# Ledger of designs, part 24: peptides against a protein of PDB entry 7UQJ

Target 1, 160 residues: chain A of PDB entry 7UQJ
Amino acid sequence: PELYQNFNITPPRGVLFHGPPGTGKTLMARALAASCSSDERKITFFMRKGADILSKWVGEAERQLRLLFEEAKKHQPSIIFFDEIDGLAPVRSSKQEQIHASIVSTLLALMDGMDNRGQVIVIGATNRPDAVDPALRRPGRFDREFYFPLPDVKARFKIL

## One batch from the design tools (peptide; made by RFdiffusion4, then SolubleMPNN)

Design b1_p9_6_s1 (from b1_p9_6, 3 letters changed)
Fold by OpenDDE base, seed 1:
Structure b1_p9_6_s1 (fold): chain B 160 residues (1-160), chain C 160 residues (1-160), chain D 160 residues (1-160), chain A 9 residues (1-9)
Amino acid sequence: as target 1 above (160 residues)
Amino acid sequence: as target 1 above (160 residues)
Amino acid sequence: as target 1 above (160 residues)
Amino acid sequence: RIPLERVLE
């Protein structure tokens, strides 16, 4: 929150947390939700897994995404956290690629349709940023990326 | 590893990290490995997923577990981290139960066979502690449990 | 970052992470630094310990704080993380209280002197928020506080 | 019980 204001950066609609497994991506998303909740202003935290989205019937998965974004908007300020968003990666079967493409296209449309003044933040977590559809990483979607390095004790945090 | 020695505590053979998804279980395991690594004493961190172990042929899954424990012993001090260890839960088919039973029995034997003086710590992470075989939770195995609560959203983040 | 903009909250100059030791305060600070670095915008992360600051000669400790803030300003956007900031707590000797008072007054002046448009965030971590000088917790300094609860020890640690 | 506390220090 603060870093974006202090840096005079337009807040992204979506944030991609990426890094090796167990680098605290999901914990950070939860901590961000907790850290922005006051007694006066409770942040609602919605969590979904990429694989759980893909396991639904295509039309129902899309409907559940729409309902999730509507519910997040209704309960704003809110965070939508997609854990393992790379679980929306195309599965090797043509039928699963079609299912993936439909769900991803729905997510893209929902992210593109978010009002910049809306109090809904989308966080995607992945261990495989290269397995996330490049369309999700475009401006107005997951347009900010945050690398969660392994807690390497030694190195000069070249936080790239 | 070193923390147990430094505190004059007998290191458990296994530690179960349990709690809701994204409570930092995997991160804590990595942070433990990093925090116990000095310039003089590097901790080797091995990671496996329960589901990835189960996806192998029974005899090969068992062999891979044996090799993992041998490698961890060779590279001690070490941590073996089993993420999603509840992914070793029996699947509903009798054949999959047999596969599970064989893999779990091998893991039990490997944990039981660890020398208490060995510098190998096993950490299992699960979101479903009740889906972990009770035999894994007995003394000399995952005999210590650590609950990772949700960051309590209610805690008064007086974000002034 | 984003949550503060979306919530129309003035970003604090400083954030106090408090909670029992090893509740992830340091990890969160590192993850926040990582979580603000994009390919285009690298966040520089500076870390100091409160006790390490106090272990210097008074005038040199003050100088090192000034240099740290100057370096952070030069390398903005940046995070200054003070781990164990309660290590700047007055030690029971009158001479150590004077040393502490001088260092704390320097830190106060440096935090007060930060331009609100500056891209420097200060994070203090402590296990003892009551041991942190109340002057550091005033508006324009560590004016936001984040509690890192223990993983609730009450849940039935069947530590067999 | 290693306090999670001393582990992240």
Scores: peptide ipSAE 0.000, ipTM 0.381, DockQ to the pose 0.065
Fold by OpenDDE base, seed 3:
Structure b1_p9_6_s1 (fold): chain B 160 residues (1-160), chain C 160 residues (1-160), chain D 160 residues (1-160), chain A 9 residues (1-9)
Amino acid sequence: as target 1 above (160 residues)
Amino acid sequence: as target 1 above (160 residues)
Amino acid sequence: as target 1 above (160 residues)
Amino acid sequence: RIPLERVLE
């Protein structure tokens, strides 16, 4: 409940964070997890990088995704954060080989198979929302998007 | 024009950002892209990680590099940013297998094949410039280098 | 000597930095390297990501680890920093295939084979210490752990 | 040496 209220999402919707690298997508996902965690209610935060999932064996990437979603469900309320999700789920039209298609299909099935009563939020971060398979951006999946603008160059130079 | 003036480089030279991780190489590359972008002239920013290019099939990594350079040329003025470029182009003397050698050779050929009239800048970021193939550090390639020092430990502890 | 005094570790022990992503684990590892480096005594800092080691050829990952430890020994005093070490050394109980087991076994053997007189420190960073193979957390390996808490959300919003 | 990636083929 509270987790979804804080994200303002209907379960089991995913959120796509998109914007330039170094805009704080990963930081925000963690800050949101922390802000939704109370002493009474700890949120379990799972992080994976898209490329790291692909670097697994054929069929192991799909297995790792299944295990991740099972673990997230077991440890709910939970957040699954996929950093660089465009590395995991490139647009199938990009002529990427059959392996990427199977991983994407597994992720789609896992997101669709999430019980709407589960307290699991999936956050994907990407620098290029258009490089994410459109099937992942449909309702019930990554159906909310947040843009992370570059901080003003002046603000960045003050932090450097 | 303006893009190259702001980088103070003659086209199609590459820039190597080197220094410790978390020193803001990626952030700087984006800040430079933003500072060179006006409302009138948007710069297209392409980012890839070295390891993500290697995680492609044999021959697909080379194809992805070609496509990236073609897309950057199509969307000029553009910046190609290779994060962790030492992952893409390890020193050939390191006895890395024939695949890395072919990817490096492809990148060399793409950088050499850049039309001097193209408004494409290539930025490589690495933590170890000495781990980058010396052939990439030659004139017409990554022939300018910027060191990113660790901010003073005192300054970092104030940001932590 | 000084390097180990600053880390308060007996050689050749490893240090596990764990905590949420973006908590400054990588930054701290570099800051420690810099603080232990004087004009008289430069510390060589080697960084690898766990996933990048796994993206190497079968048997090449093990070879790359051996070469890394040899290079670190050659360039002592040195720090080997494994970012995202849970990507390199997932819990063997996770039914990950024989390859991960061989890489982990190689890393274990390399850490155990470190001459106690060598001025090499190994730092692993992870977001999930429980996802790291328990064998790596034993004495003589990653036997010291440092937790990196999320900075207060208020502190993060001031840095954003 | 079979690339970890080619063991995916």
Scores: peptide ipSAE 0.006, ipTM 0.254, DockQ to the pose 0.204; fails the geometry check
Fold by OpenDDE base, seed 2:
Structure b1_p9_6_s1 (fold): chain B 160 residues (1-160), chain C 160 residues (1-160), chain D 160 residues (1-160), chain A 9 residues (1-9)
Amino acid sequence: as target 1 above (160 residues)
Amino acid sequence: as target 1 above (160 residues)
Amino acid sequence: as target 1 above (160 residues)
Amino acid sequence: RIPLERVLE
């Protein structure tokens, strides 16, 4: 809310940063956290990777997600940055698909359970927005998308 | 104006991003444009390069600058990003210096002609702030400067 | 070689970019590839992730690494960028450790097998340099390290 | 037409 009042925008619960690798999605998320912070109002920045979430046992991964959102709420205003959120994409093994589905379901529930008055922004970063579960891209979740193009190759030629 | 009201800053007409190559100046400009945009308030991002402006015939370069500012005003809120604005620096040939002087004069006039209520931000990026015409760095133009340090300067000296 | 002649540096076979997530390691690697390219001399940029390499079957992962280095040599001058090279770190399962050891051994052999005259630069990026196999950090491999600090938070506060 | 990079969809 207040974080978005500063941006004169309707607060999405989630923002999807997408674009080719190395377009600075993570850098931007950190910079947003920094820039929205003042000496009076520090924003707490939480980072997780999609693959690191998926690598855990389902019940522990879900618990860790819940704890992350609780901690983010406790330390609000806060940003939760999920790097490589497409790493929560379906994996070809049925066992891994079940793990995926359960973790994604937990993330959906956590995003839906965020009060609109909460000062918690969720940023997902992906190189493959189409590999992100469509349920995460629904209104009230990652309903805003920001494309990070490759910096024009010709632009940086003169820089180095 | 409103773009800056959201950021709790006095609106400069121009912001100079300076710092070593590859410090993410262009990336930051794009990401600022993105982060300031909402579904309700889309920011239009315009990009030009100093060298590309200079490569045109003077009269056409000036015309293209005018058209750029008109289009930016038409599509406000907007950001005009001049990458490598030091590429509008004087080049050693007298003919190129005349071209430069005319184009820079046009840019000065366009920046001065922007109404303080206009939602057009001009960002200049340079690796060489001292190569930027001092007239561009005056109040009401590029009067705010942001340094983009190299992530560990000592590290890059060994690669480059 | 010639890529490094332009930089007045002894050509490392490998360069390790390390630092916190989102410090622009990947962006820098791309920008280096770009900046070293001219209209006359295009650099081919290859990207892989450590985790994506590890997710393959051992023999196929090794084969894909060999093919990558062959392709990079064929398209020289070239950069091979391994993002999250610490994703080739040992995983807690003995089976995964064997997979890791085999893949890392293949990477070591490929880096050692690169002729010093080859115009192939290998860049590894990691958030955890201490999680990178020490054998990869030896002379003739990733023997140069570049730290990417978080951009000073204070610098970005004034932009947004 | 200046390529409007719509950074936001």
Scores: peptide ipSAE 0.000, ipTM 0.199, DockQ to the pose 0.082; fails the geometry check

Design b1_p9_6_s1 (from b1_p9_6, 3 letters changed)
Fold by OpenDDE base, seed 4:
Structure b1_p9_6_s1 (fold): chain B 160 residues (1-160), chain C 160 residues (1-160), chain D 160 residues (1-160), chain A 9 residues (1-9)
Amino acid sequence: as target 1 above (160 residues)
Amino acid sequence: as target 1 above (160 residues)
Amino acid sequence: as target 1 above (160 residues)
Amino acid sequence: RIPLERVLE
């Protein structure tokens, strides 16, 4: 949150956290949600897992996405965190094309339909940024990408 | 590893990290792996996701678990981290009983078969400790459980 | 970084991450650094440990701080992360007064001397926010404080 | 259930 303001960078609608598993992407997103809330300004944090949204009936996944974005908008300022977003929005070239394409298209439309004045940030976390549909990585969507490197072994020694 | 030796505490064969999503369970496991690694003593960190092991053919999931434990033993000192272990070892009473039961039984056998002298620690992370088969939570398996509370929303408000 | 912009909050010059050991402060700082880097806009991340700066000769610590801020400014946008900043900037009332006072005074001057337009963020991490000189916690310095709650302390002792 | 807090302390 802070750095985009510092850099006079238009806040992305979406932020992609990517990096090896267990680099703290989910923790960061949660930390972000909590950090952006104050006693006066509670940020509502919506967390969904990509695969858990996909596990629904065709059309229900899209409905759940719409409801999620509506609820996030209703409770703004809010963060929508998609954990394992590569599970929700796989690259369209995967053989299970139609179902994934509809869900991706819905997510694209929801991200595009966010009023830039809306205090809703979408955070996607993935271990596989290349497995996320490139259409989601375009400007106005997940237009900011954030690599979570493996903490160097030396750096972790200091955390414990 | 070091602290169990320091406290003369029998190192658990397994440690269950449980708590709400994004409480840093996976991060902690990685931090532990890194902290236990020295320049002289690199801990090998094996990470698997429960659901990713289940997505294999019957018998192949069990084989992959066996191979994982063998490789971990070969590269000891090592940590085997199961992210979302509730996906790997659901409660046996779930209707998809037979497939899950075999995988759970294999994991039980592998944990029981670890020589207590082996420098292999198994860490399971779950958001749903009650969804993990109680047999895995018995002494000699995941006999240590660690709750990762949600960082209080107030505390996270500070981080951003 | 992002949320300060989203909330029209003046970006702090400094952010204090505080909370018990291993709560992910260092990880968060690294994740922030990585998150603020895009392919087009690499954020330079400078990490220092407070105690490692203090371990230098008198006057060399101050010089190293100056050089760090100069280099960060040269490579802006940048993040300066002080891990264990309580080691760098202890409360002035500690009996080792003079040496610590000089280093703290230098850090204060460097933070105050940052042009508000400079794309340099300072992140301090501490386990002991009350051990950090209150002068550093004033507006225009570490004016944002961020509590990293323990993942419940009991669970970490068992992992090590 | 052992709270994480007691183990870090």
Scores: peptide ipSAE 0.000, ipTM 0.312, DockQ to the pose 0.167; fails the geometry check

Design b1_p9_6_s2 (from b1_p9_6, 5 letters changed)
Fold by OpenDDE base, seed 4:
Structure b1_p9_6_s2 (fold): chain B 160 residues (1-160), chain C 160 residues (1-160), chain D 160 residues (1-160), chain A 9 residues (1-9)
Amino acid sequence: as target 1 above (160 residues)
Amino acid sequence: as target 1 above (160 residues)
Amino acid sequence: as target 1 above (160 residues)
Amino acid sequence: RIPLYRKLE
């Protein structure tokens, strides 16, 4: 949080956590959510998994996204964490995936529609940043990307 | 590994990590793998996700499980980590899910077929231990369960 | 990082991660460092262990701290992570520990000398926050403290 | 208190 203040960088609407599986992306997102909540001001943490949103009926995924963002806005300050966001917003490769394109477009619109004054942070986690639609990685969306390296073996021994 | 030898405890064939999402189950599994790996003796860490194994063709999931266990045995000492194991081995609820029943049966057989002399530990992670087939939770399988509590909301708020 | 911007909170010069060993403090620090690094702007992560700094010759520890902070400032945005900071900055209890007092005084001065405009975050990790000199825990130093709760000790002992 | 370790009997 503080690092962004010093850069006079418009608070990104979204943060992409990327890195190998089991590097603690989800844990970090939860830790960030919790750490930003003071005793006086609890941050509401919304967690969704990309694939779980996609598995719903056509148009229901978009509705669920809209509801999620509205609920996050209602309960601000809030964090929306999309675990495995590459499952929700894969690269628009094939002409046939109109459904994925609609969901991605909805997510883009929701991220764009978040006024910078909104105390809603969106965190996406992926093991495959290149599998996330490049449109989500543009300024005003997931415009900050955070690499979670494999903890070095030496670092792991000290965590145990 | 050494701990099991010292306690004369038959090394559990499986360990179930359960608790709310983002409590560090995957991270702990990786940390355990790394901690048990010395410079002299590297532990091979196999990670699979339950849903990713299920998404394969009928019969291919079982083949992939067999191959995984054979590869883990070949590269022992090894850890097989099943993230979201409830996705692989859900409770046998509906008559229609013969596919799930076959995969579960294969996993059961593979866990049962691991001779205690094998330096292969299976770790399953789930957010829903009650959604895991009870057969997997019996002695000789995931016979040890570890609850990962939510870090207290207050504790997390102090991490931001 | 972003959360501090939204709260108009003066970026703390230091963050104290505290909690039992193996709760992921070091991992979180690394993940935060990585997370604040974009493709365009890599955050430099400096890791030191408290005891490793103390093991140097008298006066060399202070020199190494000064060099570390200068290097962190030179390579800003940067994170200085002190793992086991209680090893570096123990409570000033005994008359005999003039050496520790000098190192602590140097660290205090370095943290105080960081202009708020510096893009240097200091993270200290400890298992024993009460073993850290209270002077380090004052405003403008490690003024934010983050508790990492144990995943239950019993769960860990059975995984080992 | 949820026992953090349950040996499944």
Scores: peptide ipSAE 0.000, ipTM 0.308, DockQ to the pose 0.079; fails the geometry check
Fold by OpenDDE base, seed 2:
Structure b1_p9_6_s2 (fold): chain B 160 residues (1-160), chain C 160 residues (1-160), chain D 160 residues (1-160), chain A 9 residues (1-9)
Amino acid sequence: as target 1 above (160 residues)
Amino acid sequence: as target 1 above (160 residues)
Amino acid sequence: as target 1 above (160 residues)
Amino acid sequence: RIPLYRKLE
């Protein structure tokens, strides 16, 4: 309950962090995990990169996703942070499309299969929300989006 | 005009952000993009990692670069940020050299083929400017270099 | 002498930076390198990512590690920073295990083979210290560990 | 301050 209250998230919702690279999506996901972990209630923080999931054979990538979700369920309350989740959505090359479709389908099934009593939050970070499969952005999946804006104009005068 | 005025860049110049990793090159490129985007004039920010470009078949990597530049031209004013552009310059293994030479040649041609009226800025970020092909560092390409220094000595006393 | 005095490190010790992603491990390693480099004594900073080392054939990855250590020795005082060194420790697939074991064995041998007079510091950064081979964490290797905590609770109230 | 904009769909 508290984990989802702390995120103002209805279980089992995923959160998409999107915004320009280096805006601190990963930093924020981690800061959230730390801020929600007390001495009494440590949140287990799992991290995967989208590209690291794709570098594996399709069947092994799916198995690793399943294992990750099982481990996250075992160590509740948990956060699964997918950094560069758009890396799970590579550009449509036919062979990579089938691989991608299978991995995305597995991730969808894992998100849909989360028990409403589960204290597992899934955070996806991307620089390209439009490169994330729209199916991942539906209710019960990554149905909340947080835009990470760039730091202010003061940076310009340091380069100029 | 304003985009290049905002960067003090003569079109179609690329900018090489170089400096130690974690010096905020990506953060700064993004901060620049945001600082140059007003409500009236949103800058479209494209990002690619050098390694992600190489992970594809040569012909597909070249096609993806072309598509990226076309999309950037279509969505002007635009910034194309190549993070870890030295990742497009892998160490000389013979098979990777040919692949690299082709991808670099394509990038050179795309930078040279930018219309002087184009509002597309290309920013390359690297930790190793000397690992970037010297051809990319010529006038009309990445002909401006910004060194990202490390944050000061105060960091030492946090780890000691 | 000064490099190791500056880090309070007995040569040839490696330092493991561990902590959640985005905690600034890479930034700090670099800040340390800059803080230890004066105009009179520039520290040469080498960087490699764990994943980039694995993306190569085993024999080429080993050769590249050897060349890196040779170059670092040639350009003393030096820091070798391995970012995402847990990326050198991929999940146990049998074929990746043998590759990983060979690369890790090469890195161990290179760290053990550092002359005590060498001004080469090796910094490994990981988000998962437990995914780093325990052999790398022994005395004379990555025998010092620095935990990078998350930034404070104040981040929660910015997303909530 | 980095304003986090929630898109409430």
Scores: peptide ipSAE 0.000, ipTM 0.193, DockQ to the pose 0.043
Fold by OpenDDE base, seed 3:
Structure b1_p9_6_s2 (fold): chain B 160 residues (1-160), chain C 160 residues (1-160), chain D 160 residues (1-160), chain A 9 residues (1-9)
Amino acid sequence: as target 1 above (160 residues)
Amino acid sequence: as target 1 above (160 residues)
Amino acid sequence: as target 1 above (160 residues)
Amino acid sequence: RIPLYRKLE
């Protein structure tokens, strides 16, 4: 509740940060985490890359996802940030993608199993929202999508 | 004054954040707002999407812009962030764009009417700076442009 | 000159982006690069992670740093972005950190050897500015520090 | 809140 109360928004289970590579998705996710971290209330930030979660061993990848969500729950309020989530949860296209299908299914189940009252935000970052399994983009999962456009560098340097 | 003093820069009336989608334009705008917000000094952040301001009723869109600037002035220091400002202020090309022309004209007038001493920063974000009316990019309006390139996602995650 | 002229600021040799992980540091660095990139003038963006430069072989790490700075100079205007620079240039504390000391010394020498007229910006990003060797934070090196606070999650979620 | 790049120094 409190993590979301600080935002005065209805807590999404998941937020998809999408946009071209380097648009601030990861940065935004961590900046959310740290902004919610006061001295009184630290947000635990868990970061994983989709490809790094995608171990050669599907069962190990699934286990690591479960452990990640359990640890995130244990350390609430928390943010789970999946960088390159399209690497973890590509669109289920070919028969050889059964390996991805189980990982995606595990992620779906974990997101569905999150109590909306949990102070765990899941942020997925991708450069290719269309390469993310549509099942992850359904309500109750990555139900909010945020497009990250390229910032003009001149403005950025002037802020510096 | 103080909002800009925190940046040690001459206050722009407006800053155009441009670059590919997902480059952190919106994030940067909000990050600016939040960084300028201490417990002693909260920056009020107003966010609008260009397309959302662009209601079916041009006159209402103009009124909403005026109200937005008035509220921003009332709640100084403040940031007005226009996401997808190209949706609000497209280049005036065709005869059918008269609807956009009045909204753009209102925005121009509002930006021109801002006292440089006002602690209102206007940030427009776009993926298409060339699709933004050049009149908005003139001195005293969105006179500073910041290109938001794609950050290397690896670097971004390591910062977190 | 021109890279900095576009920002209307005195060119720092180096800028330290510090703040909690995911506050936009890497994104900011890249957004600076791209904003300075027009069709007429492309900013070459070099990105390295501190830990990735920190190879097991100190001499190779030093060589790679030298090559990086040479390439950045060759491709001016350029930005060198060090993500997790605290991984490359930790505070020289223990006797076993002699390995880091040579890399840090090389980086110091490279930064000191930069002509202030050079269109090479060095951006170091860290979550732990206090973990960065104070020698790097001296004038003429990372002489400007930019704190990347956590974007107010309210603002961030409102972008969303 | 996104950081204004405060030049800390």
Scores: peptide ipSAE 0.005, ipTM 0.205, DockQ to the pose 0.070; fails the geometry check

Design b1_p9_6_s2 (from b1_p9_6, 5 letters changed)
Fold by OpenDDE base, seed 5:
Structure b1_p9_6_s2 (fold): chain B 160 residues (1-160), chain C 160 residues (1-160), chain D 160 residues (1-160), chain A 9 residues (1-9)
Amino acid sequence: as target 1 above (160 residues)
Amino acid sequence: as target 1 above (160 residues)
Amino acid sequence: as target 1 above (160 residues)
Amino acid sequence: RIPLYRKLE
């Protein structure tokens, strides 16, 4: 949102948080939403999971994605966080693959349809960036990637 | 608690989680409390915020700290998490400074009074370790520190 | 693992992390793995997602679960983290329900087959504890539950 | 209850 305007950076349509599981991707997305939210300007944080999108009836998942993006636009500045966005990746089963492909295509279209002037950021989190559809990783979509390394093993040991 | 005894580590009376805001300090503390809790042996997790301690009447804050430590001892193994422990640092106003000094001195005394055989851990979280009273960071208090780095600064900036 | 041995607690066969999405369940599970891992005794952290278990061929998912538990036992002390374990819940389609039921039954059997003397902990994370098969939530399985509340919106703001 | 977070690099 304004965060991008402040940096004179064309607001990326999407940001991919990738890295080993439990490296804080989801936490970071929430922290970003919280950090960008002031008393004067609350950022609305929308969260979905890849698997939760797929569990809906065919066509209803796509409708719910559209509604999510509309709601995010209405409540801008906003963040849409897709946790486990690799869960939108085609499952290797042919019938699920069509459903996944439709949902992914809808997400692609929604990201492509975001006005660059809109204060909506989409954050995808994945443990497997290579399992995220390469089409989602193209410019104008999840075109920025952030690696979440494993926290230093030594740092955790001292907590115990 | 026994976690530390197992590592032949003198159980720290306290652990300081420090690092930039939104690096997961609070969440880590909650997670530690959750991890150490089993069905057979629940770790009791007590949470307070620095500012919430100060927002109480003079003398009531100190009383509530004493009660908190007593309750934690009663329900051991336990974790006392002070989120934003730098919020106990003297605010630059002279009148608040006396109140803060009394509360901090009470916390110091309570941490010093913890039996090393007790299964109570105190976790303080701060974004500003330098704003935490150096007396709290001495051996037998918050004598172990864990830095929560920002996820790659470049990563935040690209999100932003 | 040793965390539980240290507490004279029979290591629970499983722990359910539940709470709203992005409350740090996954990050918590990893933090546990790292916190329990010393230079002298590394905890091996295995991670799977519910959806990734289901995306495998029938029988291969069960085989991979068995291999995972064997590997975890071989590398004890270890943590097996199932992110989105509610993704193993039967999808309301009859054919998927049989596949899901087989995988869930395999997981149940593997959790039941864990030696209480083994240093293997299974952590399941879900946003929907009610969507996790009640059989997984029984004693000797995910018999310990940890709620990950949304960090208070005010708490996030004070971190900034 | 199980402990939460890793240090983000």
Scores: peptide ipSAE 0.000, ipTM 0.239, DockQ to the pose 0.050; fails the geometry check

